# Peptides against a protein of PDB entry 6EJA: the designs that were tried, part 42

Target 1, 276 residues: chain A of PDB entry 6EJA
Amino acid sequence: VEYMPANPVRIAFVLVVHGRASRQLQRMFKAIYHKDHFYYIHVDKRSNYLHRQVLQVSRQYSNVRVTPWRMATIWGGASLLSTYLQSMRDLLEMTDWPWDFFINLSAADYPIRTNDQLVAFLSRYRDMNFLKSHGRDNARFIRKQGLDRLFLECDAHMWRLGDRRIPEGIAVDGGSDWFLLNRRFVEYVTFSTDDLVTKMKQFYSYTLLPAESFFHTVLENSPHCDTMVDNNLRITNWNRKLGCKCQYKHIVDWCGCSPNDFKPQDFHRFQQTARP

## One batch from the design tools (peptide; aimed at target 1 R160)

Design b2_p21_5_s1 (made by RFdiffusion4, then SolubleMPNN; from b2_p21_5 with L2R D4E D5A T13K)
Fold by OpenDDE base, seed 3:
Formats: structure tokens, C-alpha cells, sequence
Structure b2_p21_5_s1 (fold): chain B 276 residues (1-276), chain A 21 residues (1-21)
């Protein structure tokens, strides 16, 4: 029996799903569902069948909602960050959903911890944010991720337009695109008008795989930097495509080796993988 | 072109120079 905190945290799970992953989604949903948490699901604009299925689920549970807006996202697309940011805004505007933490998931993810364990842990560290860094040379990370390149998402393609510089005075970081963020930091990202948040939103709107770096970079350069924990509490992707994604050149002008393509056990291989 | 426009927009918004391909 796990320790039950006196004031347990409530979690907003944001699910970004696409394709025909209905079975995987149902499995994952059943594994993470709890009456005290909240579930906000975005279905890709092109995935109409899945959208209908998800809507059916949302009608059965009062703590499950589907985004009224839908984006067409592509692998590595900058629009993924927009999806998260808009979902964050929506969740903050839902006054009837008093969530304490934001957690993003895909249909292929699966929890390795029980709800009680997760809640107990987060309740103890409710003032912290959990983002896993790449744990290697940052300059190499920037190059491999293409952060020094300008990309335009257009016509279902990420076009490489040219080279750019990293903003001066900004410590860029990144790693996993799975993060656990407390409400306070989400509020900061959503509503702050400071130069950091404003410029980073603009910078990352022209970035490949922005979710792997945006929140890390913003957090570490923000007044909330001391709240960072280099851990994402091991959200497992059971159906993860492994390896470098050079096969996606048809939709991205880049050969990416994303941290999302590797399991924690593959970290050493990731560090040694060169950009093709 | 749309690419030139995007570069210009980025430079205007961020103040960062871009070296086009």
C-alpha cells in the first residue's frame, strides 16, 4: 500500500494522438485513467475515425475532453509545440478542472508506475518540474537537432530555409519531449509577456522537433530554473520507432536522431550516433 | 517567395540573422 498524501495532486494528461492507434490508445487510457485526474485529447485533423472514437470516450467520462480545435501535425513539425501550448491555455481556462501537473502522452505511451506512486511522488514535489536532458555535449545536441537551422512548416513538410544563430544569452537545452510540468510553470509559459517566453515562442515556431527543447530552454533560463528536475519519471513508449529518422526526408529536410527514438537503455547509443 | 517571406518574418520577430540556403 502506497502512502496517501493529505492533499494529493491532480494531473492533467494531454494526449496527442493520430492515425489508427485506437487499440493502443484504449490500452493506455485504461492504464492511466483515474476519476481524480483530467484528460485532454488532441486528435490530428486528418484522423477522423480516431476522432470519432475519442469523442465517444469523452462523452462517457466527465473528466475527459477533446480539443475543439485540431491541427494537422507531421513528424518533427513545429505545429506540435503549438498543440501543446494551445492545450495548456485551454486547460488553464478550464476553471472546473483544478489540475496541479501537466503530463503529455502519445497513444503508444504506457505508465510504468502506479497511479498511487505517481501521485505520492508528485505530491511530495509539487513545486518541481520534470524534464530529462540529453546528458551530452550541448553544442553537438544543437547541431544534431538542427536548432541552428531555420525550418518552415508548410504543405505538410518541414522546409529547411537556412542557417540561424542561437539567441545570445540563452542556454539552450533539451532531450525527451515527454515532460511533467507544474501548473505554475505552465501559467508562466502561457501568460508571461517577458522577453524570454516571447522570443522563444517565436524562435521555436521555426524549429524542428520543438517540444524536445522548448520547455527545457524556457525553464532553465526563467525565474523558475531552480525547479528543474532532470527526470521525466520514465514514461514508456511501447511502440516507439527506434533509430534515426532519415526515411522521413520526404516530409522533413532533415535526418533526425531524436531522443524519442531511443529507450533509456539506448542512451549510450544515442550519444554515439552521428547525424547522417 | 513564401520562403523569403518566412525568413524575413523570422528575422523581424527575433532579430536573428538568417543565412539562406
Amino acid sequence: as target 1 above (276 residues)
Amino acid sequence: SRFEAAIAEFEAKTGLPVTPL
Scores: peptide ipSAE 0.519, ipTM 0.940, DockQ to the pose 0.916
OpenDDE base, seeds 1, 2, 4, 5: peptide ipSAE 0.497, 0.497, 0.510, 0.497; ipTM 0.934, 0.935, 0.938, 0.934

Design b2_p21_5_s2 (made by RFdiffusion4, then SolubleMPNN; from b2_p21_5, 6 letters changed)
Fold by OpenDDE base, seed 1:
Structure b2_p21_5_s2 (fold): chain B 276 residues (1-276), chain A 21 residues (1-21)
Amino acid sequence: as target 1 above (276 residues)
Amino acid sequence: SLKEEAIAEFEAKTGLPVVPD
């Protein structure tokens, strides 16, 4: 029996999906759907069939919406961050959707805990933000992630343009590209005009795999830094052939296949010379 | 070039210098 909170949190699930994995998406959607939560779905601009299917679902449920805008995203692309940021803005402008938490998902993700467990947990820690850090040498992380490299997303490629420095006075952090963010922090990221948010948005618009580091870095250097919890309640697996591996470790666990565990050889695919 | 323009834009917006490849 799970504790039932007096004021249960409501979750905005942001789904970023692409391709033709309709059956997987449907299964995942059924697993996470609840009438008290909200679902905002972005379908890749190139995935028209999937878009049509998702639109059909959105017409059947009042708490399911599809982004009217669509981006053509690539694996590791900077545009993924833009997708999240725009989705956050949209969700904040939806006054009829009083969500408390932002959770990002892909079609490959699957919850391993019940909705009641998730809601109970987040309701207890509603003032916290959940971001899993790499937990290793930060300098090595920067190098491995290519954060000290300038990238340009163009023509479905991430072009390496040169070397750059980490912004002065900023403690860079990162880890998983799956995160659970409370509304207050999302509001800060979306509407703050301070130097931190402004500069980081620019910095990460030229970053490889920006979602793995942007929110971590902004949070830890912001006035909201004390709300950081080094746990995103997710388990990721890079090996798509074997499927997503799940293990029970936390009060609430989520399974997902994330590029976080990409091998160094995969990174080299993005180290292409910029076009003239 | 696109490369030069992107570098210039980044430097202008962030104030961070770039060493081109």
Scores: peptide ipSAE 0.561, ipTM 0.950, DockQ to the pose 0.918
OpenDDE base, seeds 2, 3, 4, 5: peptide ipSAE 0.026, 0.225, 0.560, 0.560; ipTM 0.564, 0.836, 0.950, 0.949

Design b2_p21_5_s3 (made by RFdiffusion4, then SolubleMPNN; from b2_p21_5, 6 letters changed)
Fold by OpenDDE base, seed 2:
Structure b2_p21_5_s3 (fold): chain B 276 residues (1-276), chain A 21 residues (1-21)
Amino acid sequence: as target 1 above (276 residues)
Amino acid sequence: SRREAAIAEFEAKTGLPVTPD
């Protein structure tokens, strides 16, 4: 799989960070930093100390920028998707940053491959998008994710308002909220005015944990559906957290957690399968 | 109320009916 590509892909890393863990972020940043990639960092609106620290980093590296806008995000909040979508638009408008792939990260995230391995792999599959699906019963997934429920993000809380139906004719999918998206698909999500993108943006603005399903669903129902690979190529610290019962009930009117993040044992499952 | 307004807005934008809790 690893080879020296003639035209290596360049990655836009979008880091969504919060809290006061500046040292942790610095260590993670150093681990993933490369001069040929781009780093766009969003700091939670409430994390002013961290914002100041991140600004210092951005001043030291020409390929590191901080979002001029800042959102207050909560676990499971719809605003997290807004953060990604706005970041995508910003990155597309940065004509001086010729990136090929979009990768989202938090301070606790890490690619499962070295930079050279990741670049080599993505350079070979530069026309593909990498999202990990739940691999379970879809009806159960919808129920467990609360996709058939209407939520409103307000006052740092996700309020359940009622029941809703899944849009007719849409094949809903999802899994991990960690994804690797090529520029072409990001352009589609950002600029398309078709009914799919328009309706899904509205639908998911009232959705719990929208990043775990939005991009999967849009991609699989779009003209780009043949570019999906059921693998996100990441490891997260999600499994280090305590159980997923009602851990965030104080923030969200729902019980659950991100169900399909990669586990350390997934290092050995690097078989890539495309979805139609 | 904010709740009613949000439901109405969602229905208007998506065309999907909502059954309030």
Scores: peptide ipSAE 0.419, ipTM 0.918, DockQ to the pose 0.956
OpenDDE base, seeds 1, 3, 4, 5: peptide ipSAE 0.126, 0.029, 0.266, 0.215; ipTM 0.801, 0.644, 0.857, 0.837; seed 3 fails the geometry check

Design b2_p21_5_s4 (made by RFdiffusion4, then SolubleMPNN; from b2_p21_5 with F3K D4E D5Q T13K L21D)
Fold by OpenDDE base, seed 3:
Structure b2_p21_5_s4 (fold): chain B 276 residues (1-276), chain A 21 residues (1-21)
Amino acid sequence: as target 1 above (276 residues)
Amino acid sequence: SLKEQAIAEFEAKTGLPVTPD
């Protein structure tokens, strides 16, 4: 029997989905759904069928909403971060949704922990933020992630434009693109006008796989740095039965795979020069 | 070019220099 907290946290689940995996999404949704949580779903601009299906679901549940805006996202694209940031802003503006934590999910995720376990844990540590670091040589991480490279997302492709330096005085970090962020930190990221947040938003708008590093970097260099927990709780696993099938072509597309599946060979596919 | 424009924008916004490919 799990401990039931007196004041349980409420979670805003942000789902970024694409493709035609409506059944998979439905199954995942049913597995994570709880009446006390909130679900904000972004459907890729190109996934109209899925969008219609998700809208139908949102009409059945008062705590499920779909983003009125839709982005065309690509694997590794900077637009993914934009999606998260905009969703965060939206969620903060939803005064009727008193959420305490932000958790991102994909359609392929499956919960490995019970709701009670998750809520109990987060309720105990409601002032903390959970991001898993790579735990290796940071310099190597920067190189492998291409953080020292400038990328432009254009025409559904990530174009490498050149080399850049890491901002002076900033300790860059990253790892998993799955994070559990408390409302306070989300508010900071969303509304702060300090140099850190402002510059990092600009920096990461030209970054490959920005979600794997942006929140880590901002948090660790912010006044909220002491709230970091190097653990994302591994609350979900990828459903291997449906497999993550990613095909990389000259023009990359979102394949529904976790950016954490990034391999060095994948990086080379993004190292294309921008068109004149 | 789009490349040059993007580089210029990045440099202007961040103050960081870019070495073009």
Scores: peptide ipSAE 0.561, ipTM 0.950, DockQ to the pose 0.857
OpenDDE base, seeds 1, 2, 4, 5: peptide ipSAE 0.156, 0.553, 0.558, 0.561; ipTM 0.801, 0.948, 0.951, 0.950

Design b2_p21_6 (made by RFdiffusion4)
Pose (drawn by RFdiffusion4):
Structure b2_p21_6 (pose): chain A 276 residues (1-276), chain P 21 residues (1-21)
Amino acid sequence: as target 1 above (276 residues)
Amino acid sequence: EEEEEHREHLLERAAELKEQR
């Protein structure tokens, strides 16, 4: 990541944000901002204060826009995938924004390498897609995710409505819902009318935590399967002893886990050279 | 049309579950 690329990638950052931490969001935005990238910010419908603050930012910079549509993106909700898919369509239709990669971030994310290093790395691997799979037993993953269950999002709640079959003829996979996807794969997902994309969009409209498996499943079974890199270029602070308290039991008909917040004792973790 | 009917059916089931709680 030390070299200087002659044809650097331009990155579309899609920020899916909620809550009250506007100053922290502004600090993270400062760290990731470059005039040659693009920023498309979705603010949860329920976070009006944060939306007003985001509008000030978008009014200041030409390469920053806010989604005019806003969804209530509850934990594990089917609406998160809808949010990503609509944002991808919007971004592909913005012809004045010639972006090469799609990177999703939340208000709780933070870069651990400089923009120069990120651009250099992605410029070398601009035909790859970066998704992290669970890598363990797949039947256990399907069960723990509830992928064999039918869910419906209404009234800001994920309702479990019954069982369903895993469709035959495709391999189902999943893992992290943080990823980096190149433009060519995003175009395929958005505009393809082949049997895989059409049926997976239907299947995942009624799926819990859809973003944790939709893009894995589509990519592995698509003509772009040979572009997958099993690394999302993220460090996620999972600590199951603390983060798996079924804390979302009142929002979804399921039990879930979330990553812990980093503390000072974790600083050495951001310096690991094991994987990018 | 069939997709709309299927979604309405699922919404009825979700209403019933909500009334039971």

Design b2_p21_6_s1 (made by RFdiffusion4, then SolubleMPNN; from b2_p21_6, 11 letters changed)
Fold by OpenDDE base, seed 2:
Structure b2_p21_6_s1 (fold): chain B 276 residues (1-276), chain A 21 residues (1-21)
Amino acid sequence: as target 1 above (276 residues)
Amino acid sequence: MEEEEFLARLRELAAEKAAAR
């Protein structure tokens, strides 16, 4: 049920984008833009055209910033996690942006629910973290993810260096690489010097597909473990023909589909947020 | 779905290297 919260949460949207799909990105941005939220955009180091386009957008809005640093990332590479972690640090250091939640997006993401619905829901559960687990046999997950293998990202490729063991005493988990994290947990991940965070940052720097497992594993083994909700608030969209891959659970939903695969008739399925 | 396709390939790579076929 939607309601008007007394103290509505403010969201930091972190967009990690690449390529030349500037029109699609702009459309998505316009759909999710709201004056009360914050938008921090990382453009791949190799995507100079897109970077120029994003800079143009950022100049038009005071609550939109572009990372001054840029990484050359591959989506399965450890550099993607580094991108998120650095973005988190930056956002925490921006004292003029009082955000409550961190949400990662790509150019393929699109809002399915209204801003009001999202804000109302998160305001009600502002102390929770939303991460979707794989829901399968964990041993199988570890093997399939290659968590027991050591990888090195180099030359836009993930190279296997050898075998490794998961640190003793750590319960590894993972699933979706899309998550909603509250500021408190982000602060913990960013600034904690405990063995868990330190070891996991090191461990996942040599991990394939790290974003699918790092935050899950850290959260579940941390003092914040009781704040986990096994849901990333993504809507179900099994339109395989259009390449859409979405996950549905609970009330608030979002979807990540390639904008290049969308047809005009599909747009009615999406709900846009209110604009300033 | 460039990202998804790439991720799928990487998952396959991980599975193969982990001998998890």
Scores: peptide ipSAE 0.021, ipTM 0.557, DockQ to the pose 0.045
OpenDDE base, seeds 1, 3, 4, 5: peptide ipSAE 0.000, 0.016, 0.020, 0.020; ipTM 0.267, 0.509, 0.592, 0.525; seed 4 fails the geometry check

Design b2_p21_6_s2 (made by RFdiffusion4, then SolubleMPNN; from b2_p21_6, 12 letters changed)
Fold by OpenDDE base, seed 1:
Structure b2_p21_6_s2 (fold): chain B 276 residues (1-276), chain A 21 residues (1-21)
Amino acid sequence: as target 1 above (276 residues)
Amino acid sequence: MKEEEELERLRKLAEEKKAAR
């Protein structure tokens, strides 16, 4: 018998989508949809057809909304972090959506547990934040991620402009760009004016793959550092042979890895229980 | 203002990189 929490947490799922994979998105959405959660979807500014389709879906469900603003995002772009940060702000301003956790989701990464298991788990640990660390040498991580390099996103390209210093006194960390963050920490990231948040927002505005490191770094150096759990509760489909090639060199002055999308056959890995 | 100036500087650098590409 699965533990049923008395006050189950409600999750805000943020989806950042692009391209023409409407059918895939629909399948994924059906697989993850639950009436008790919230879904906030950002569609790339260039994906107009997908945007129209997502809007149609959002009109059918009261707990599904589409961002009124749209950014042009690129792989590894700093704009992705901006998208998340703005989404967080929006979600905090939605007083009619009492969400407890923020979770980003894509076709490339799914929760490893069923909805009931996930909710039960998060309800038990509602004061924690879940971020998976790389678990390697941190200096090597910095170098491989290019955190000591200055990047500028311009004209759908991440330009490497030169070297930079890691801010003094900051312990940089990172790993997966998928995170489960509690509302309290999201509030901190969104509204804090302390030196840490301010400096990190600035620093990561010129960072490659910022979502893989920003929240880790901010959390670990913040007063909320004791809330970190080194686990993102995700199943990620990685193919190192294909995903870790310099396949995006045309848009990024760096080489990195990208997760592979899940195939329809993989959807069985994310199960949800129908609730009345 | 300082941030805007910095951004402008960086944009110029990016343009130089673009031109050299």
Scores: peptide ipSAE 0.226, ipTM 0.846, DockQ to the pose 0.933
OpenDDE base, seeds 2, 3, 4, 5: peptide ipSAE 0.035, 0.055, 0.080, 0.026; ipTM 0.617, 0.704, 0.785, 0.662; seeds 2, 3, 5 fail the geometry check

Design b2_p21_6_s3 (made by RFdiffusion4, then SolubleMPNN; from b2_p21_6, 11 letters changed)
Fold by OpenDDE base, seed 4:
Structure b2_p21_6_s3 (fold): chain B 276 residues (1-276), chain A 21 residues (1-21)
Amino acid sequence: as target 1 above (276 residues)
Amino acid sequence: SEEERFLAELREKAAEKKAKR
């Protein structure tokens, strides 16, 4: 029997979805849905059919809402970070949703733990933030991620426009673009006016795959640095066959891949993967 | 603002790069 905490945490799930994967989304949603959690769904501006479907779902559940704003996002685009940041702000302004943790999901993503396990774990560590680091040489990471390069998202493309310097005094880190953040840290990221948050928001507005590094970097350089746990409680899928062969060269002026590029064939891993 | 100017410059560079394709 799973331990049930006396004061269980409540989770705000932010789903960023696009395309035609309505059936997949529906299955995933049903699998993760719980009455005590909250679901905030952003549908890509170009995915009108999916948007209509998601709206129908949101009308059926009081703890499901759809973003009134919609962004057009591309793989690796800086706009993805903007989507998360705006969603965080919205969620903080929803006073009727007392969430404790922020968790991002896609239609192809699934937590590796059951709801009970996840809630029990997070309830025990409610003051922690869970971000999985790349676990490699940091200099190599910077080069591979193109963090020392300047990108601009324009016309559904990530244009590499030149070199740039990482701000002095900042220790850059990153890894997975799936994260579990406590409300306190989300508040800090959203409302802080300190130099760190301000500079990093600006820096990452011209960054490739910003969500894989922004929150890591901000957290580790912030007063909240001691709350970091190098684990995002998610499956990490390095789909090298599909995701790491420059397949997105037509979208971005860079050869890279996300460690979280899930495919339908990867679904079998969700149930069998064990992480501490 | 400085940020707006910077963005404008980047947009111009991107446009130039696009035109070369």
Scores: peptide ipSAE 0.456, ipTM 0.924, DockQ to the pose 0.934
OpenDDE base, seeds 1, 2, 3, 5: peptide ipSAE 0.450, 0.442, 0.440, 0.454; ipTM 0.921, 0.921, 0.921, 0.923

Design b2_p21_6_s4 (made by RFdiffusion4, then SolubleMPNN; from b2_p21_6, 14 letters changed)
Fold by OpenDDE base, seed 3:
Structure b2_p21_6_s4 (fold): chain B 276 residues (1-276), chain A 21 residues (1-21)
Amino acid sequence: as target 1 above (276 residues)
Amino acid sequence: AAAEEFDAALREKAAAKAAAR
């Protein structure tokens, strides 16, 4: 008998989507949709067709909303973090949506567990935050991520301006840009005026792939550091051959990898994935 | 995930330009 919590957590799913992959988005949405959760969808400013489709979905479901603002985001752009931070603020201001967890998703990432299993698990660990670290040498991670480099997002390009120093006294960490954050930590990130949050927001506004390390770094250096779990409870479709070809060098003055969208044939992997 | 391949390419380009002068 699956454990049914007395007070089940409710999840705010934030989807940041772009392009023309409407079918894939629809498949993902169907896979994660539940009446007790909330869905907040940002569509890239340039993706008008997709925006129309998402608006149609939002009209059909009372627990689905679309961001009234739209950003033009690029791969590796600092604006992606801004998108998440603004979405977090919006969700905190939605008093009619009593969510307990924030989860970001794309068509390239799925929850490993069924809804019931996920809710049961998160209800048991409602005070925890789930962020997956890189699991390698941290100095090497900093260098490879370009965290010691200053970037400026301008004219749909990430310009490398030069070198920078990591702020003193800050332990930088990172890994996956997919996270499960509890409401309390989201409130802290959104509304705290302490030096940590303020400095990190500024630092990461000039960072390549900021979502891969911002929340890790803030959490680990915050009063909430003891709430970190090194697991994001997700399966991400990584194909190094496809995702790591430095294909974004025309957009970013750096090279990197991106997760690949799931194909129908990839769904068999969900059955084989061990529980975290 | 990111990599330093771009920096390597820039260095190579710079070296090639210098050699051509």
Scores: peptide ipSAE 0.063, ipTM 0.643, DockQ to the pose 0.043
OpenDDE base, seeds 1, 2, 4, 5: peptide ipSAE 0.022, 0.039, 0.042, 0.030; ipTM 0.469, 0.523, 0.541, 0.582; seed 2 fails the geometry check

Design b2_p21_7 (made by RFdiffusion4)
Pose (drawn by RFdiffusion4):
Structure b2_p21_7 (pose): chain A 276 residues (1-276), chain P 21 residues (1-21)
Amino acid sequence: as target 1 above (276 residues)
Amino acid sequence: SLLEGEVSEEEKARLMAEREL
């Protein structure tokens, strides 16, 4: 990531944010901002204060826009995938924004390498997609995710409605819902009317935590399957002893886990050279 | 209007009427 690229990638950051931490969001935005990238910010419908603050930012910079539509993106909700898919369509239709990669971030994410290094890395691998799979037993993954269960999002709640079959003829996979996708794959997901994309959009409209498997499943079974890199370029601070308290039991008909917040004792983890 | 992947109110009502749990 030391070299200087002659044709650097321009990145579309999609920020899906909620809550009250506007100053922290502004600090992270400062760290990731470059005049040659683009920023498309979705603010949860329920977070009006944060939305007003985000509008000030978008009014200041030409390469920053806010989604005019806003969803109540509850934990594990089917609406998160709807949010990503709509944002991808919006971004592809914005012809004045010639972006090469799609990167999703939350208000709780931070960069651990400089923009120069990120651009250099992605410029070398601009035809790859970066998704992290669970890598363990797939039947266990399907069960723990509830992918063989039918869910419906209404009234800001994920209702478990019954069982359903895993469709035959495709491999189902999943893992992290944080990823980096290139423009060519995003176009395929958005505009393709082939059997795989059409049926997976239907299947995942009724799925818990859809973003943790929809893009994996579509990519591995699509003509772009040979572009997958099993690394999302993220460090996620999972600590199961603390983060799996079924804390979302009142929002979804399921038990879930979330990553812990980093502390000072974790700083050495951001310096690991094992994987990018 | 509906967004990419969003479910309609009519379809929600139909599925809530057929709930098994």

Design b2_p21_7_s1 (made by RFdiffusion4, then SolubleMPNN; from b2_p21_7, 8 letters changed)
Fold by OpenDDE base, seed 2:
Structure b2_p21_7_s1 (fold): chain B 276 residues (1-276), chain A 21 residues (1-21)
Amino acid sequence: as target 1 above (276 residues)
Amino acid sequence: MLLEGEVSQEEIEELLARREV
């Protein structure tokens, strides 16, 4: 018997989508849609066809909205963090959407649990934030993530400008760019004027793949540090053969992995990653 | 996620030095 919480959490799903994968997006949307949740969709500025399709969907559902602003994001781009931060602000300003959790999704990312399971779980741990850490040597992580390098997003390219230092007194962490954040922490990130948030926003505006580290770092160095759970409750298709290469050399002055679209053959992985 | 272990730092730097114009 699934435990039905008396006060179930409501989730704001932020979808960042691009390209022409409308069918995949539609499938994913149908799979995650629930009347009690909220869906805020950002479509890449260059993806006009997809934008039109998403707008059409948003008109059919009162709990689905599309960002009125659109960014031209690139893989690894610092603008991705800006997208999340702006979406967080927007969602906090939407007083008619009483969401409890922020969850980011892409077409290549799926919750590993059913809606009921996810809601039950988050309702039980509504005061926690779920961020998956790399779980390895931090120094190595910094180097491999290029956190000690300065990047500039310009002309659809991430330019490596030179070296930089990690701010003193900051414990840097990171891992997955998929996270589940409670409203309280999102409020902190959005509206806090303390040195931590201010400096980290600046620091990560020149960071490659900032979403993989920004929220981890801010959380762990914040007054909310005790709310961290090292788990993102997601499955992402990381096929190293296809996704982990220097395929974006022309876009990013770095090499890395990108999530791949799920294939029917990946279904077995969902079963293996299922958690009670 | 950036490459860890599969590509050496030296290789990455070399690749970065060879910017495709």
Scores: peptide ipSAE 0.027, ipTM 0.497, DockQ to the pose 0.036
OpenDDE base, seeds 1, 3, 4, 5: peptide ipSAE 0.007, 0.019, 0.026, 0.019; ipTM 0.455, 0.531, 0.479, 0.530

Design b2_p21_7_s2 (made by RFdiffusion4, then SolubleMPNN; from b2_p21_7, 7 letters changed)
Fold by OpenDDE base, seed 2:
Structure b2_p21_7_s2 (fold): chain B 276 residues (1-276), chain A 21 residues (1-21)
Amino acid sequence: as target 1 above (276 residues)
Amino acid sequence: MLLEGEVSDEEIAELLARREV
């Protein structure tokens, strides 16, 4: 029997989608939809067909909205972080949506718990933030992520301009670009005027794969550092054979791996990982 | 992107406990 919290948390799910995978998105949406949560969907500026489909869905549900602004994002692009940050601001300004947690989600990454389990868990630990770190040598991580390199997103390409230094006094961390953040920390990231947040927003505007490191770094160097849990409660369809073959060299002046989207045949894995 | 691992509820609880102490 799952514990039912007296004051269950409500989740703002942010979905960043692109392409023409309407059916897959629909399946995922149905799998994660609940009337007590909120869904904020960003559709890539170039994905007009998908945008029309998502708009149609949003009209059917009062707790589903689509971003009125749209970014043209690329793999590894700095604009992805901008998308999340703007979404956070929007969600904080939506006074009619009293969400407690921010969760980004795509077809490539799913919560490893059922809705009831997730809500129960987050309700118990509502003051925590869940980010998964790389768990390796940090210097190696910096090199592999290209954090010591300056990138510019332009013309659908991430241009490597040269070397840069990590700001002094900042302990850089990162790992997964999927996270569960409580509202308090999101407020801090969105509205803080301290040097940490200001400098990191600037720094990561020229960073490859910024979402894999920005929130980790900000959290760990912030007054909220004691709220970090080194886990994002996610399951990712990670296939190295498919995801790690430098398929993005034409887009970025770097080589990296990507997870794969879940397919219907992969759904059984969610059940296997769901624990009481 | 980096590989993510699976974690048990017990491991999560342990992580949380360590942060509180």
Scores: peptide ipSAE 0.037, ipTM 0.411, DockQ to the pose 0.016
OpenDDE base, seeds 1, 3, 4, 5: peptide ipSAE 0.024, 0.025, 0.025, 0.025; ipTM 0.435, 0.488, 0.601, 0.480; seed 1 fails the geometry check

